# Ledger of designs, part 22: peptides against a protein of PDB entry 4AID

Target 1, 242 residues: chain A of PDB entry 4AID
Amino acid sequence: FDIKRKTIEWGGKTLVLETGRIARQADGAVLATMGETVVLATAVFAKSQKPGQDFFPLTVNYQEKTFAAGKIPGGFFKREGRPSEKETLVSRLIDRPIRPLFVKGFKNEVQVVVTVLQHDLENDPDILGMVAASAALCLSGAPFMGPIGAARVGWVDGAYVLNPTLDEMKESKMDLVVAGTADAVMMVESEIQELSEEIVLGGVNFAHQQMQAVIDAIIDLAEHAAKEPFAFEPEDTDAIKA

## One batch from the design tools (peptide; made by RFdiffusion4, then SolubleMPNN)

Design b1_p10_1_s3 (from b1_p10_1, 6 letters changed)
Fold by OpenDDE base, seed 5:
Formats: C-alpha cells, sequence, structure tokens
Structure b1_p10_1_s3 (fold): chain B 242 residues (1-242), chain A 10 residues (1-10)
C-alpha cells in the first residue's frame, strides 16, 4: 500500500490525515484521526454529466455508524435507517462550505461520504468530518477549489478554546463552527449564550486563523497523494461572471 | 515549491 500520512498538532491534539490504505476505489479517501476519534471521508465524482442535468448534483452524507457507538458507554443500536438529527445537521455543515468551491458549470455527480469509525467521547467527529471531506475532495482530482479548513470555537473561562472537548463544551458559552479557505470564511454556524458581538466576531477570526494549519496539512497531503486534476473546461458562458 | 496537485483557478 502506498500510504501517505500528514500529522500535525492542532489545538493541543494530534490530527492525522491518512490516505492510500482504505477505500482506494474512491476518487479521494481520507482516514482522519483526532485524539481517538476516527472518520473516513470518501469523495467520488462522475466522469461525465448526465443528459439534461441542470443543477450541480452534490450529495454529502455524514454517518455515525453503530460500531463507533460500541465504544460509547450506553451506545444504543442506531438502526440502519433515517439519518439522526445530528447526522442531517453535520451533512449540511459539510455541504455548505464545499458547494460554492466547485468550478462553475461543473454538473457531474459528486458524492461525499463521511463515516465515523470511532468516537473517543472527547473529540466531536463533525469538525474532523469537515476536514476529512475537504482532504478527500482535494485528493480526488474533482474541480474543487479547496481545501477548506474547519474549527469549533468555545468560550470557556473568558477565553477562546479551539475544538473544545464535549466536557469543555458544557462550560462553553459559545458553540461556533467556522469553515473557510486560506483567504475567506465560507460558513459560520453558531450557538451563543449571552456573548457580545465582539467576542463572536473574534471567535470567527480565531477559528479562521487556527484552521490555516489544517489547510496547510491538506495541501501537503495533496502534493504527495492527489490524483491528477480531472480534465474539465467550464463552458465559456459561465467564465464571464466571475 | 511543487504546486499541490489540486484544482487551481485556471
Amino acid sequence: as target 1 above (242 residues)
Amino acid sequence: AKMPKIWELV
């Protein structure tokens, strides 16, 4: 196996991005680990557009499989069935920042699947899933103008906390999820308890700064493991509106 | 630096 791995320290935790061992049939596949939380992201894209395709057919599916819950004390058997509320929300959370970054006019089917393989009960797999999805897309050769980074920011004891643990989040006055590129914030999702707009805006800036290390890690992984970019030329009619 | 094998704005 030609396994490529990038490891960084991020928010006092080890982030590992790995490719080449699992899901090699996908266009991109990344095994991401933070603490003992593990996710697999896969990206697959069609090599042609369907006849009559009028919209960009991106599907994002985040899944917390029951075997990941087997390490959760009291983990109920999640039936293979309708996505949980969390799975639905996280699927949208991943979709929102990545959808605008596809080359305009690209209408080939894209499927991003994020599967939680392990949960440590400290590190939420949602942020890790966003990072892994970004990395998988960058490795795929799809016309994706990523990477995105992502970060959760808490406000604990009067300070910003990068990717607070589930226990730290109980004491946090902020649950701020930010995703962005190197240059731009693409998405903000926030739940806030009695904080000033200044603290929230400072949290967005903190998140965007802290995600740069992840963006750089994805770029470094892509330099070593990305497929050749898919040969796609946007139709001239779409190039004129940048 | 090798440009990452990622999509760039052409």
Scores: peptide ipSAE 0.120, ipTM 0.686, DockQ to the pose 0.286
Fold by OpenDDE base, seed 4:
Structure b1_p10_1_s3 (fold): chain B 242 residues (1-242), chain A 10 residues (1-10)
Amino acid sequence: as target 1 above (242 residues)
Amino acid sequence: AKMPKIWELV
């Protein structure tokens, strides 16, 4: 086993990104841990485009498995079937920031699967899932212009809190999820209670600053563990404007 | 510098 691991301190918690032990049949696979919350992200991409494919066929599937359900709030028997509302929302949260970062003209099928393996009731697996999905894509060799980082920002006792616990979130006046590259914010999703636009914009900036350590951790992991980049030439879009 | 084994926006 060629197990590679990156560990960082992030928001007062240990973030671990691991590859090489699980899901080795995927193009990229990352086991991410924060506290006792554990997610497995896998990225798989087709090595050819389907005939007549006119759009980019990215599928993101976030799932909380039944074996983790004993530690997941509201963990009634998730029948194999229709995604929960949470699983649908988190799948979109992962999809939104990654979709624009694929090389233009790449229309090979891409499947990102994030599986919650364990939940500690403190660390929400959604942010961890976003980070793990980004890392899995960077390891895969897919033409993905990542990494992205992600962060949740709360507003508790008049301060920004990075990745508040589920209990701290009950006291938070903000649920702000941000995802971005090193250089740009790609996605903002926010639920806000009676806060100024200035506080919200400050929260976006805070999130983007705090996710840099995660971006750097994914880059360091990828330098050691990434597959060779898939040979793909982007569409020459300058040839379409002439 | 080892080129990162990731796609970079040039």
Scores: peptide ipSAE 0.119, ipTM 0.653, DockQ to the pose 0.331
Fold by OpenDDE base, seed 3:
Structure b1_p10_1_s3 (fold): chain B 242 residues (1-242), chain A 10 residues (1-10)
Amino acid sequence: as target 1 above (242 residues)
Amino acid sequence: AKMPKIWELV
């Protein structure tokens, strides 16, 4: 197996992005680890548009499978077939920042699947899932103008905390999830307890700065392991010049 | 710098 791996220190934790060992039948596949939380992201895209396809058919599915359930807080006895509320929310958190980054006019079916394989009880797999999905898309050859990074920001003891643990989050006055490109914030989701707008805006800026190392790590991985770009001509030639 | 389009850089 030609295994490519990028490792960085990120928020005092080791982030590992790996490709080439698992899910090689996907267009892109990334095994991502932060602490002992492990996710597999896969990206698959159709090589042709369906006849009469008038919208971009992107599907994002985040899944916490039962084999990880012995290591996941809250013991989801998932009855087969329906996403939990958490899975639905995290699927949307991944979808929101990636959807606008596909080349205009691309209407081939795209499926992103993020599967939680292990949970360490400290690191939430949602942020890791966002990072892994971004990396899998960048490896796939799909006309995706990524990568995105993602970060959670807490406010603990009067300071910003990058990707607070589940225990630190109990003391946090902020749950701020940010996703963006190197140049732009694409998505903000926030739950705030009695904080000023200045602190929240500072948290967005902090997140965007801290995610640059992840963006760079995805780029480095893609330079060494990405598939050839899918030959796609956008409907709007101005989108090539931007 | 224009973001390198990873799908255009390869």
Scores: peptide ipSAE 0.111, ipTM 0.665, DockQ to the pose 0.163
Fold by OpenDDE base, seed 1:
Structure b1_p10_1_s3 (fold): chain B 242 residues (1-242), chain A 10 residues (1-10)
Amino acid sequence: as target 1 above (242 residues)
Amino acid sequence: AKMPKIWELV
């Protein structure tokens, strides 16, 4: 097995990105670990466009499977039939920043699946899932202009906290999720309690700064483990204006 | 530097 691994220290925690052990049938596959929280992201894309496809068919599916439910509060009743509210929300959090980064005119089917394999009750799988999905896409060879990084920012005792634990979040006046590229913020989602706009904007900047180490880690992993880029030439849409 | 084997925002 050719296993590639990148390890970084991130917000006082060890982040591990690994490829080559699991889901080798996917175009990209990343096992991401922070603490004892573990996620598997897979990216699969069609090698041709369907006839008559007029939109980009990206699907993102985040799943907290029942085998992780021994460590997930409320996991005992996930019948196989409908995403939870959390799974639906996190699927959208992953979708929002990645969708605009595909090459314009690419209309091949893309499926991103993020599966929570383990939860430690401290580290939320959502941020880890965003990072893992970004890494899996970068490894896939799909025409994806990533990576994205992601971070959660809390405000605890008058300071910014990177990726607060679930217990620290109970005392946080801010739940700020940011995703972006090296150069740009792509998505902000926030719940805020009585904080100034200055503190919130400072939180976005803090998140964007802190995610650079993750972006660099994905790039380093991709240099060593990415598939060859899929040969895709956008249809020259400028030729229809003559 | 080796260019990353990724689609870069050029």
Scores: peptide ipSAE 0.094, ipTM 0.667, DockQ to the pose 0.318

Design b1_p10_1_s4 (from b1_p10_1, 6 letters changed)
Fold by OpenDDE base, seed 1:
Structure b1_p10_1_s4 (fold): chain B 242 residues (1-242), chain A 10 residues (1-10)
Amino acid sequence: as target 1 above (242 residues)
Amino acid sequence: AKMPEIWKLV
């Protein structure tokens, strides 16, 4: 098997991005690991647009499967029929920063699926899922102007903490999720307890700085493992204004 | 310090 792996140290933890072992039928597939938390991201895109498609049909599905539920608090009642509140929220957290990075006029169906395979009870799969989805899209050949990085920032004992554990988050005055490119912040989501705007803005900057190592790791993985770019020419919308 | 990047091809 041609297995390509990138390993970096990130926030005092080892991040591993791997491709070529699982889901080879996808356009892009990445197995991402941090601690004992493991996610599989897959990206699939249609090679043609549906007739009459007027919007970009991107779907993002984050799933915490029941086989990981032996290590997920509250996992005992996931009937196969409806996303949990967490799964719905994380699907949106992944969707928001990636949607604007597709080439304008691309209206082929794109499906991103993030599956939690293992949870360690320390490292939340959401950030890892955002990173894995970004990497899977960069490997796919889809007209995606990524990568994105992502980070969670806590405020514990008067300091910023990158990707706090679930236990450290109980003492954190901030839950700040940031996603961005090398050049820009694309998304901020935050829950804050009695912190100044200066500390919050500093947290966004800290997140954006810390995600650069992840962006670089995705680029390096893509240089070695990406498929050929899908030949896409946007329909010349300027020809309809004459 | 650039963190050590480790490529493993297997």
Scores: peptide ipSAE 0.000, ipTM 0.368, DockQ to the pose 0.037
Fold by OpenDDE base, seed 2:
Structure b1_p10_1_s4 (fold): chain B 242 residues (1-242), chain A 10 residues (1-10)
Amino acid sequence: as target 1 above (242 residues)
Amino acid sequence: AKMPEIWKLV
């Protein structure tokens, strides 16, 4: 077992990215841990395009397993088989920033699955799931122009807070989720209570700055554990649509 | 097409 691990301090919490232990049958697989919240991200991609495939078939599935439900807020009533509203929303939060980063013309099926394995009731698995999905894609060899980082920003006592705890979020005037590359913000999702646009924009900038350490951690993990890049040449017909 | 930055690291 070739287990690679990257550990960083991030917002006063230990972030661990690990590969090589679990889900080795995936193209990429990352266990991500922050506090006692643990997610498994897996990336799988088809090695050929389906005949007549005209769109990029990316599927992102965030799921909170029933065995983790004892530590997940609202987990007590999961009907097996249908995504919850949370699972649907978080799947979209992961999808939105990664979808644009695939090489144009790549129309092979890609499946990203993020599974919450443990929840600490402090660290939301959504941000961790975004980070883990990014890392899993970077390890996969898929034609993905990542990594992305992600961060949640709160506004508590007149200051930005990186990845506020679920308890700190009760006092926060902002729930700002940002995802981006090293160079660009790719996605913003925000719920804001009576804050100036300046504070919100400052929150986006703060998030983007704070996620750089995560991006660097994914890069470092990928340098040590990424598969060979999938040999993908876009057909010349897809280059004419750029 | 610029190769992905991550494909330059490999």
Scores: peptide ipSAE 0.011, ipTM 0.478, DockQ to the pose 0.168
Fold by OpenDDE base, seed 5:
Structure b1_p10_1_s4 (fold): chain B 242 residues (1-242), chain A 10 residues (1-10)
Amino acid sequence: as target 1 above (242 residues)
Amino acid sequence: AKMPEIWKLV
């Protein structure tokens, strides 16, 4: 198998991005691991636009499968059914920063699926899912102007904490999720307990700085493992504004 | 910073 793997130390944890072992039928597929939390991201895009397609048909689906919960003491049988609130929220967290980064005028169907395969009860699979989705898109050949990085920032004992554990998050006065490119913050989502705007803005800056190592890791992965870019020329819509 | 482990081609 042509397995390509990037490993970095990130926030005191090992982040692994792997491609080529599983889901080879996807345009891009990344197995991402942080601690013992494991996610599979797949990106698939249509090679043509549907007739009459008027919007960009991006679908993001984050799923925490019941077999990942089988390592959770007391793991309830998640019925195969309606997405949980968490699955719905995380699907939106992934969608929000990636949607603007597709080349304008690209209206081919894009499907991003993130599946939690294992959960260690320390590392939340949401951030890992965002990173994996970004990597899978960069590998796919889709006209995606990524990568994005993502980070969670906590505020514990008067300091910023990168990707706090689920236990550290109980003591955190901030749950700040940031996603961005090398150059820009694309998305902020925050739950805050009695913190100044200065601390929150500092948290966004901290997140954006800390995600650069992930962005660089995705670029390095893509340089070695990306498919050829899909030949897409946007219709020159500027010629109609005369 | 631990050096990134180099690509394992398998």
Scores: peptide ipSAE 0.000, ipTM 0.382, DockQ to the pose 0.037; fails the geometry check
Fold by OpenDDE base, seed 4:
Structure b1_p10_1_s4 (fold): chain B 242 residues (1-242), chain A 10 residues (1-10)
Amino acid sequence: as target 1 above (242 residues)
Amino acid sequence: AKMPEIWKLV
């Protein structure tokens, strides 16, 4: 097995990004671990565009499997079928920052699947899922101009907290999810209780600074484990709208 | 900062 693993310390926790052991049939596959929370991200892309495809067909599916449900808060028997509200929201959180980073004119089908394999009740699999999805795309050879990093920022006892635990989040006045590239913030989602705009903007900056270590870890993993880039030339017609 | 190590499990 050609297993490649990147390990970093991130927010006082060990983040592990692993490829080569699981889902080797995907274009990219990353097993990400933080604490005892474990997610598998897979990226698959079509090698051709469908005839008459006029939009970019990106599908992101975040799912918490029933075998992990015994350790997932609120884990009543998820019937196979309709995504939960959480699964729908997290799928959008992953979709939003990655969608604009595909090369313009790329209209091949892309499927990103994030599966929660284990939950530790401390580390939310959403942030880990965003990181894993970014890494899986960077490994895939898809024309994706990532990586993205992601971070959750809390405000606890008058300080920013990187990726607060689920228990620390009960005391937090902010739930701020940020995703971005090395150079830019791509997405902000926030729930805020009675905080100034200055604290929120400071939280976005804090998140963007703290995610750089994750971006660097994905780059380093990709330098060692990425597939050859898919040869894609955008049709000249989509370049004329600049 | 501990340098992030890449472990290749062969």
Scores: peptide ipSAE 0.000, ipTM 0.378, DockQ to the pose 0.039

Design b1_p10_2_s1 (from b1_p10_2, 5 letters changed)
Fold by OpenDDE base, seed 4:
Structure b1_p10_2_s1 (fold): chain B 242 residues (1-242), chain A 10 residues (1-10)
Amino acid sequence: as target 1 above (242 residues)
Amino acid sequence: SEYLERLRSV
C-alpha cells in the first residue's frame, strides 16, 4: 500500500489525514482521525455527463454506521436505510460549502460519502467529516476548486474555543460552524445564546484563521497523493478564470 | 486557482 499521511496539531488535538489504505476504488478516499473519532470520506465522480443533464448532480451522504453506534449518542435508534436528523443536517453542512467550488458547467455526477467509523464522545464527527470530504475531493481529480477547511467555534468563559468537545459545548454560548477556502468564508451556521454580533463576527474570523492549517494540510496531502486532474474544459472559457 | 495549477503541475 502506498499510504500517505499528514499529521498536524490543531486546536490542541492531533488531526491525521490518511489515504491509500482504505476505499482505493473511490476517486478520492481519506481516513481522518481526531482524538479517537474516525471518519472515512470517499469521493466518486462520473467520467461523463448524462444526456440532458441541466443541473450539477452532487450528492453528499454523511452516515454514522451501526458498528460505531455503541459509541455514538442515540445510536440505538438508528433505523437502517433512513438518515437521522443529524445525518441529514451534517450532509447539508458538507454540501453547502463544496457545491459552489465545482467548476461551472461541470454536470457529471459526484457522490461524497462520509462514514463515521468511530466516535470518542469528545470530538464531533461533523467537522472532521467536512475536512475529510474536502480532502477526498482534492485527491479525486474532480474539478473541485477546494480545499475547504472547517471549524467549530465555541464561546466558553468569555473566549473563543476551537472545536470544543461535546462536554465543553454544554457550557458554550455559541455553536458556530464555519467552512471556507484559504481566501473566503463559504458557509456559516450558528446557534447563538445572548451574544453580540461583534462576538459572532469575531468567531467567524477566528474559525477562518484556524482552518488555514487544515487547508494547508489538505494541500500537502494532495501534492503527494492526488490523482491526475480530470480533463474537463467548460464550454464557456470565462468559467476557467474563476 | 493556484491550487489547480499546482495539481496540474504534478
Scores: peptide ipSAE 0.019, ipTM 0.619, DockQ to the pose 0.175
Fold by OpenDDE base, seed 5:
Structure b1_p10_2_s1 (fold): chain B 242 residues (1-242), chain A 10 residues (1-10)
Amino acid sequence: as target 1 above (242 residues)
Amino acid sequence: SEYLERLRSV
């Protein structure tokens, strides 16, 4: 097995991005670890467009499987069934920043699946899932103009905290999730308790700065492990508006 | 990066 691994220190925690051991049948697959929280992201894309496809068919599925339930808070029998509210929300958090980064006119089916394999009860798998999904897409050869980074920012004791633990989040006046590229913020989601707009904007900037290390780590992993880019030429859509 | 160059060539 040709296993490639990138390890960085990020917010006082070790982030590990690994490829080549698991889900090798996917176009891209990344095992991401932070603390003892572990997620698997897979990216698969169709090599042709379906006849009559008029929209970009991206599907993102985040799942917290029951086999991790002994290590996931609330690990009662999540029936094989309807996504939880959390799974639905996190799937959207991953979808939002990645969707606009696909090459315009690409309408091949893309499936991103993020599976929580382990939860340490400290590190939320959502941010890790966003990072892993970005990395899996970058490895896949899909025409994805990533990577994205992601970060959660808390406000604890009058300071920004990068990726606060679940316990630190109980004391946080801010739950700010940011995703972006090296150059741009792509998505902001925030829950805020009585904080100024200045603190919130500062949190977005802090998140964008802190995610650069993750972006660089994904690029480094992709340089060593990415598949050849899928040969895709977008149809010249400018010729139809003339 | 070589990765970004490859993406720009598509």
Scores: peptide ipSAE 0.218, ipTM 0.820, DockQ to the pose 0.241
Fold by OpenDDE base, seed 2:
Structure b1_p10_2_s1 (fold): chain B 242 residues (1-242), chain A 10 residues (1-10)
Amino acid sequence: as target 1 above (242 residues)
Amino acid sequence: SEYLERLRSV
């Protein structure tokens, strides 16, 4: 088994990105760990476009499986295959920043699945899921112009906190989730309690700065483990330069 | 696709 692993210290926690152990049938698969929270991201893409496909058929599915539910806050034993509100929300959080990063004209089916395998009750799987999804796409060979990084920023005791624990978040005046590339912020989602715009903007900048280490870690992993890029030629050559 | 369905089953 050719297992590749990248480990970084990030926000005072160890982030581990691993590939090659599980889900080998996927185009890309990453096991990501932060603390004792563990997610599996898989990326799969069709090698051809469906006849008459007019839109980019990306699907993102974040799942908190019942085997992890013993450690997932609010994880009631819902046997039934409808995504929870949380799962739907997090699926969108992952979708939003990655969707625009696919090469224009690519209309092959892409499926990203993020599965929470373990939750430590401290580290939210959403951020980790975003990171893992990014990494899985970068490994897949899909025409994805990532990586993205992601970060949650809190505001606790008059300071920014990177990826605050669920307990620290109770005291936080800000829940700011940011995703972006090395060069750009792609997505912001925020819940804010009586903070100035300056503090919020500073939080976005802080997030974007702090996620660079994650972006670099994904790149390093991809350099060692990525599949050959899928030979995709868009019909319109001008679309590659955007 | 059949390929995507196989991956959902894992």
Scores: peptide ipSAE 0.007, ipTM 0.511, DockQ to the pose 0.030
Fold by OpenDDE base, seed 3:
Structure b1_p10_2_s1 (fold): chain B 242 residues (1-242), chain A 10 residues (1-10)
Amino acid sequence: as target 1 above (242 residues)
Amino acid sequence: SEYLERLRSV
């Protein structure tokens, strides 16, 4: 197997992006690890548009499967079939920043699936899932103008904290999730307790700066492992020159 | 996109 791996230190934790070992039937597939939390992201896209397709059919599905060996916190016996509230929320967090980055006029079906394989009880799979989904899309050959990075920012003891642990988040006055490209913030989601707008804006900037290392890691992985770009010519050629 | 151009140049 041609396994490609990128490893970086990120917020005092090891982030690993790996491709080539599993889910090789997908257009893109990435195992992402942060600490001992592990997710699999897969990207699959149709090679043709369905007749009469009038919208971009992107589906993002984040799943926290209870694997027999790991106590996922809050892992009630999820009956197969309906996403939990968390799974629905995280699916949207992944969808929001990636959807606008597809080439205009691309209306082939795209499916992104993020599956939590392991949870260390410290590192939340949501941020890792966002990163993994971005990487999987960049590897896929889909006309995706990524990568995106993502970061969570906390406010603990009067300072910004990159990707706080679940325990640090209990003491945090901010839960700020940011996703963006190298050049732009694409999505902000925030829960804030009695903080100034200045601190929040500073948190967005901090997140965007800290995610650059992740963006660079995805680019490096893609340069070594991405499939050939899918030959797609949009009807409006002016949109590709941006 | 510089990214797609980079991917196409590899």
Scores: peptide ipSAE 0.139, ipTM 0.766, DockQ to the pose 0.176

